# Peptides against a protein of PDB entry 4Z63: the designs that were tried, part 29

Target 1, 334 residues: chain A of PDB entry 4Z63
Amino acid sequence: LCLGMNDLTGNIPEDLFHLKRLNLLGIQENRLSGSLSREIRNLSSLVRLDVSWNLFSGEIPDVFDELPQLKFFLGQTNGFIGGIPKSLANSPSLNLLNLRNNSLSGRLMLNCTAMIALNSLDLGTNRFNGRLPENLPDCKRLKNVNLARNTFHGQVPESFKNFESLSYFSLSNSSLANISSALGILQHCKNLTTLVLTLNFHGEALPDDSSLHFEKLKVLVVANCRLTGSMPRWLSSSNELQLLDLSWNRLTGAIPSWIGDFKALFYLDLSNNSFTGEIPKSLTKLESLTSRNISVNEPSPDFPFFMKRNESARALQYNQIFGFPPTIELGHNN

## One batch from the design tools (peptide; made by RFdiffusion4, then SolubleMPNN)

Design b1_p10_5_s2 (from b1_p10_5, 4 letters changed)
Fold by OpenDDE base, seed 4:
Structure b1_p10_5_s2 (fold): chain B 334 residues (1-334), chain A 10 residues (1-10)
Amino acid sequence: as target 1 above (334 residues)
Amino acid sequence: SSSSWIDSVE
């Protein structure tokens, strides 16, 4: 049953929960309000539940033990409060959980040993607090993780060295500290292709440790951290780099010539730093900007990107990396 | 844009 993208108001009719053979319930992009009914437990054949972009409030009901076929739960952009229900945090069937842009709070706890099918987690823009869950690497299929805009104080857990499934990771604006430790840990994530760390590590030094290596890194975003230091030499070994945003830092020194050696680099933002010297001539040889063959069909994160501006203008949403225009931004350097 | 940065949330 797909009723998305309407102007539906009120709550879900109780009689809808008698549809025991229902595999897909999509009621997204409406004005549905009130609590999400516990009677969703009666939808025992449910594979996909999409209640996103509504006005739902209250706690998410703890009924997911009665939904053994549920693979997709989409609840982003609602007013949900409380924590992740225990039955949801233990779901062996769940592949994707999206609860981005809610008011969920408390300590983030997932039973990753039970959540054997979880491959995508978006909990961005919530009120989770405490530390990052150390057991996330136990979610052996977890590929996409957005935990941005929560209050995860402290450092990236040491256990994340074992996060082999991790490919797309955002921790933007999560009050993280110790960028040296974070990068030193995350370099062990051999499948990591996208890393977003914007609005963390305020005023720290960007490490220039030649021992750091991100083999498969395609997207690195570490913007608006007030980071000190220079362009890190370790980044030159990330031969697959496509997008680099280090804007709004306090980086100094020259822009190195090796920045033009990235064959796939199509988006470079080094603006609002303190870089000096000449613009490297090698930037004029970026193959991605001269050749038409950008492979548009590369896998992207499940979470969207946003181009934020200092001005009150609405952020532009980009669902794919290749949605960004080919860009070289070197403005506002000294 | 020189006045923008990339984020993963609204």
Scores: peptide ipSAE 0.523, ipTM 0.900, DockQ to the pose 0.716
Fold by OpenDDE base, seed 3:
Structure b1_p10_5_s2 (fold): chain B 334 residues (1-334), chain A 10 residues (1-10)
Amino acid sequence: as target 1 above (334 residues)
Amino acid sequence: SSSSWIDSVE
């Protein structure tokens, strides 16, 4: 049953929960309000539940043990409060959990040893606090992780060295500290292609450690951190780099010539730094901007990207990396 | 744009 993208209001009719053979319930992009009924437990055949972009409130009901076939739960952009229900945090069937842009709070706890099918987690823009859950690497299929805009004080856990499934990771604006430790840990994530660390590590030095290596890194976003230092030499070994945003930092020195050697680099933002010297001639020879057709069908994170502005203007949403226009931004440097 | 940066949330 797909009723998304309407102007439906009020609560879900209770009789809807009598549909025991229902595999898909999509009621997203409405004005549905109140609590999400516990009677969703009666939808025992449910594979996909999309209640996103509504006005739901209260706690998410702890009934997911009665939904043994549930693979997709989308609840982003609601008013949900409390934590992740125990049955949801232990779901062996769940592949994707999206609860971005809610009011969920407390410590983030997932039973990753039970969540054997979880491959995508979006909990961005919530009120989770404490430390990052050290057991996330135990979610052996977890590929996409957005934990941005929560209050995860401290450092990236050492356990994330073992996060082999991790491909797309955002921790932007999560009060993280110690960028050197974070990068030192995350370099062990051999499948990591997308890393977003914007609005963390305030005023720290961007490490220039030649021992750091991100072989498969395609997207690196470390914007608006007030980072000091220079263009990191270790990044030159990330031969698959497609998008680099280091804007709104305090980076100094020259833009190195190797920045133009990235065959797939189509988006470069180094603006609002303190770079000096000449623009490397190699930038004029970027293959992606001259002759190379970059494949638009490459795997992308499940979480969207946003072009944020310092002004109160609404951020532009980009669902795909290749939605960004080919860009070289070097403005507002010395 | 020189007045913008990329993030993964609004």
Scores: peptide ipSAE 0.521, ipTM 0.900, DockQ to the pose 0.715
Fold by OpenDDE base, seed 5:
Structure b1_p10_5_s2 (fold): chain B 334 residues (1-334), chain A 10 residues (1-10)
Amino acid sequence: as target 1 above (334 residues)
Amino acid sequence: SSSSWIDSVE
């Protein structure tokens, strides 16, 4: 049943939950309000539940133990409060959980040993507090993780060096500290291709440790951290780099010539730093900017990117990395 | 844009 993208109001009729053979319930992009009914438990054949972009409130019902086939739960952009219900945090069937842009709170706890199928987790823009869950690497299939805009004080857990499934990771604006430790840990994530760390590590030094290596890194976003230091030499070994945003930092020194050696680099933002010297001539030879044959079908994060502006203008949403226009931004380096 | 940065949240 797909009722998305309407102007439906009120609550879900209780009789809808008698549809025991229902595999897909999509009621996204409406004005549905009230609590999400516990009677969802009656939808024992449910594979996909999409209640996103509504006005739902209250706690998410703890009924996911009665939904053994549920693979997809999308609840982003609602007013949900409380925590992730225990049955959801223990779901062995769940592949994707998206609860971005809610009011979920407390300590983030997932039973990753039970969540054997979890591939994608988006909990961005919530009120989770405490520390990052150390057991996330126990979610052996967890590839996509957005935990941005929560209050995860402290450092990236040491356990994340074992996060082999991790490919796409955002911790933007999560009150993280110790960028040196974070990068030192995350370099061990063999499948890590996308790393977003914007609005963390306030005023720290960007490490220039030549021992750091991100072999598969395609997207690095560490914007608006007021980071000190220079262009990190370790980044030159990330031969697959496609997008680099280090804007709105306090980086100094020259832009190194090796920045033009990245064959796939199509988006470069080094703006609003303190870089000096000449623009490297190698930037004029970036193959990605001269060739029209960029493969648009490369895997991207499940979480969207946003081009934020200092002004009150609405952020532009980009669902794909290649949705960004080919860009070289070097402005405001005075 | 020189007045923008990339984020993963609204």
Scores: peptide ipSAE 0.514, ipTM 0.899, DockQ to the pose 0.718
Fold by OpenDDE base, seed 2:
Structure b1_p10_5_s2 (fold): chain B 334 residues (1-334), chain A 10 residues (1-10)
Amino acid sequence: as target 1 above (334 residues)
Amino acid sequence: SSSSWIDSVE
């Protein structure tokens, strides 16, 4: 049943939950309100539940043990409160969980040993607090993780060295500390292609450790951290780099010539730093800007990117990395 | 853009 993208109001009719053969319920992009009924437990054949972009409130019902076929739960942009229900945190069938932009709170706890099918997790813009869950690497298929804009504290867990499934990771604006430790850990994530660390590590030094290596890194965003230091030499080994945003930091020194050697680099923002010297001539020879149609068909994160402005203007949403225009931004340096 | 940065959330 697909009723998305309407102007439906009120609660879901209780009789809808008698549809025991229903595989897909999509009611996204409406004005549905109230609590999500516990009677969703009666939808024993449910594979996809999309309640996103509504006005739902209250706690998410703890009935996911009665939904053995549920693969997709989309609840982003609602008013859900409380934690992740125990049955949801233990779901062996769930592939994708999107609860971005809610009011979920408490410590983030997932039983990753039970969540054997989980490949995408978006919990961005919630009220989770405490530490990052150390057991996330136990989610052996977890590829896409957005935990941005939560009140996490401390450092990236050491256990994330073993996060082999991790490909797309955002921790932006999550009060994280110790960028040196974070990068030292995350370099072991051999499948990591996208890393967003914006609005963390406030005022720390960006490590220039030549031992750091991110083999498959395509997207690095570490903007608005007030980071000190220089362009990190270790980044020069990330030959697949496509997008680099280090804007709004306190980085100094010269822009190194190797920045122009990235064959796939089409978006570079080094603006609002303290870089000095000349613009490398190699930047004028970036292959991606001169000759290459970058293949638009590359895998991308499940979470969107947002270009935020200092001005009160609404952030521009980009659903794909290649939605960004080819850009070299070096403005507002000293 | 000189007045912008990239994030993954609204």
Scores: peptide ipSAE 0.519, ipTM 0.900, DockQ to the pose 0.719

Design b1_p10_5_s3 (from b1_p10_5, 4 letters changed)
Fold by OpenDDE base, seed 2:
Structure b1_p10_5_s3 (fold): chain B 334 residues (1-334), chain A 10 residues (1-10)
Amino acid sequence: as target 1 above (334 residues)
Amino acid sequence: STSSWISSVE
């Protein structure tokens, strides 16, 4: 049953939950309000539940143990409160959980040993607090993780050295500290292609440790951290780099010539730093900017990117990395 | 010149 993208109001009719053979319920992009009914438990054949972009409130019902076929739960952009229900945090069938832009709170706890199918987790823009869950690497299929805009005080857990499934990771604006430790840990994530760390590590030094290596890194965004230091030498070994945003930091020194050696680099923002010297001539030879054939068909994160002009301005949403225009931004240095 | 930065949050 697909009723998305309408102007439906009120609650879900209770009789809808008598549809025991229903595999898909999509009611996204409406004005549905009230609590999400516990009677969802009656939809024992449910594979996909999309309630996103509504006005739902209250706690998410703890009925997911009665939904053994549920693979997709999309609840982004609602008013849900409380925590992740225990049955949801233990779901062995769930592949994708998107609860971005809600009011969920407390400690983030997932039973990753039970969540054997979880591959995408979006909990961005919630009110989770405490530390990053150390057991996330136990979610052996977890590839896409957005935990941005929560309050995860402290450091990236050491256990994330074992996060082999991790490919896309966003921790933007999550009150994280110790960038040196974070990068030292995350370099062990051999499948990591996208790393977004914007608005963390405030005023720290960007490490220039030549021992750091991110083999498959395509997207690195560490903007607006007020980071000190220089362009990190370790980044020169990330030959697949496509997008680099280090804007709005306090980086100094020269822009190194190796920045022009990235064959796939089509978006470079080093603006609003304190870089000095000449613009490397190698930047004028970037193949990605001279050739029109950027492969648009690469896997991308499940979470969107946002280009923000300031904290109060409406951000422009980009659903794909290649949605960004080819850019070299070196403005506002000196 | 853009006075913008990229993030993953609304």
Scores: peptide ipSAE 0.397, ipTM 0.877, DockQ to the pose 0.802
Fold by OpenDDE base, seed 3:
Structure b1_p10_5_s3 (fold): chain B 334 residues (1-334), chain A 10 residues (1-10)
Amino acid sequence: as target 1 above (334 residues)
Amino acid sequence: STSSWISSVE
């Protein structure tokens, strides 16, 4: 049953929960309000539940043990409060959980040992506090992780060295500290292609450690951190780099010539730093901007990207990496 | 020039 993208109001009729053979319930992009009924437990055949972009409130009901076939739960952009229900945090069937842009709070706890199918987790823009859950690497299929805009004070857990499934990771604006430790840990994530760390590590030094290596890194965004230092030499070994945003930092020194050696680099933002010297001639020879057709069909994160212009303006949303226009932005340097 | 940066959150 797909009733998304309407102007439906009120609560879900209780009789809807009598549909025991229902595999898909999509009621996204409406004005549905109230609590999400616990009677969703009656939908024992449910594979996909999309209640996103509504006005739901209250706690998410703890009934997911009665939904043994549920693979997709989308509840982003609602008013849900409380934590992740225990049954949801232990779901062996769940592949994707999206609860971005809610009011969920407390410590983030997932039973990753039980969540054997979890591939995508989006909990961005909530009120989770404490520390990043150390056991996330135990979610052996977890590929996409957005935990941005929560209050995860402290450092990236050492256990994330073992996060082999991790491909797309965002921790933007999560009060993280120690960028050197974070990068030192995350370099061990052999499948990591997208790393977004914007609005963390306030005033720290961007490490220039030649021992750091991100072999498969395609997207690196570490913007608006007030980072000091220079263009990191270790980044030159990330031969697959497609998008680099280091804007709004305090980076100094020259832009190195190796920045133009990235054959796939189509988006470069080094603006609002303190770079000096000449623009590398190698930038004029970027293959991606001259002759190379960038593969539009490359896998992207399940979480969206946002281009922010200022604190008050609505950010532009980009659902795909290649949605970004080919860009070289070097403005507002010394 | 755009005074912008990328994030994963609005």
Scores: peptide ipSAE 0.402, ipTM 0.877, DockQ to the pose 0.828
Fold by OpenDDE base, seed 5:
Structure b1_p10_5_s3 (fold): chain B 334 residues (1-334), chain A 10 residues (1-10)
Amino acid sequence: as target 1 above (334 residues)
Amino acid sequence: STSSWISSVE
């Protein structure tokens, strides 16, 4: 049943939950309000539940143990409060959980040992607090993780060295500290292609440790951190780099010539730093900017990117990395 | 834009 993208109001009719053979319920992009009924438990054949972009409130019902086939739960952009219900946090069937832009709170807890199928997690823009869950690497299929805009004080857990499934990771604006530790840990994530750390590590030094290596890194965004230091030499070994945003930091020194050696680099923002010297001539030879055939269909994160103009302005949403225009921004370095 | 940065948050 697909009723998305309407102006439906009120609650879901209770009789809808008698549809025991229903595999897909999509009621997204409406004005449905009230609590999400616990009677969703009666939808025992449910594979996909999309209640996103509504006015739902209250706690998410703890009935997911009665939904053994549920693979997709989309509840982004609602007013859900409380935590992730225990049955959801233990779901062995769930592949994708999107609860971005809610009011979920407390410590983030997932039973990753039980969540054997979880591959995408979007909990961005919630009210989770405490530490990053150390057991996330136990979610052995977890590839896409957005935990941005929560209050995860402290450091990236040491356990994330073992996060082999991790490919796309965003922790933007999550009160993280110790960028040196974070990068030192995350370099062990062999499948990590996208790393977004914007609005963390305030005033720290960007490490220039040549021992750091991100083999598969395609997207690095560490903007607006007030980071000190220079362009990190370790980044030169990330040969697959496509997008680099280090804007709005306090980086100094020259822009190194190796920045032009990235064959796939199509988006570079080093603006609003304190870089000096000449613009590397190698930037004029970036193949990605001179050739028309950029492979547009590479895997992208499930979470959206946002280009913010300021902290209060509405951000432009980009659903795909290649949605960004080819860009070289070097402005405001004086 | 020189006045923008990328994030994953709205």
Scores: peptide ipSAE 0.394, ipTM 0.875, DockQ to the pose 0.749
Fold by OpenDDE base, seed 4:
Structure b1_p10_5_s3 (fold): chain B 334 residues (1-334), chain A 10 residues (1-10)
Amino acid sequence: as target 1 above (334 residues)
Amino acid sequence: STSSWISSVE
């Protein structure tokens, strides 16, 4: 049953929950309000539940133990409060959980040992507090993780050295500290291709440790951190780099010539730093900008990117990396 | 060029 993208109001009729053979319920992009009914438990054949972009409020009902076939739960952009229900945090069937842009709070706790099928987690823009859950690497299929815009004080857990499934990771604006430790840990994530750390590590030094290596890194975004230091030498070994944003930091020194050696680099933003010297001539030889239509449909993160022009402006949403235009921004380095 | 930055946050 797909009723998305209408102007439906009120609550879900209770009789809808008598549809025991229903595999898909999509009621997204409406004006549905009130609490999400506990009677969802009656939809025992449910594989996909999409209630996103509504006006739902209250706690998410703890009924997911009665939904053994549920693979997809999309509840982004609602008014949900409380925590993740215990049955949801223990769901062995769930592949994707999207609860981005809600008012969920407390400590983030997932039973990753039970969540054997979880591959995508989006909890961005909530009110979770405390520390990052140390057991996330126990979610053995978890590839996509957005935890941005929560209040996860402290450091990236040491356990994330073992996060082998992690491919796409966003922690933007989550009050993280110790960028040296974070990068030192995350370099061990062998499948990490996208790393977004914008608005963290306030005023720290960007490490220039030659021992750091991100072999598969395609997207690195560490903008607006007021980071000090220079362009890190370790980044030169990330041969697959496609997008680099280090804008709005306090980076100094020269832009190194090796920045032009990245064959796939199509988006470079080093603006609003304190770089000096000449623009490397090697930038004029970037293959991605001269010869290749990077029209390659490569896998993208499940979470959106946002381009902000200023702190007060509404961000432009980009659902894919290749949605960004080919860009070289070196402005405002004086 | 308008100074911008990328984030995963709305």
Scores: peptide ipSAE 0.397, ipTM 0.879, DockQ to the pose 0.836

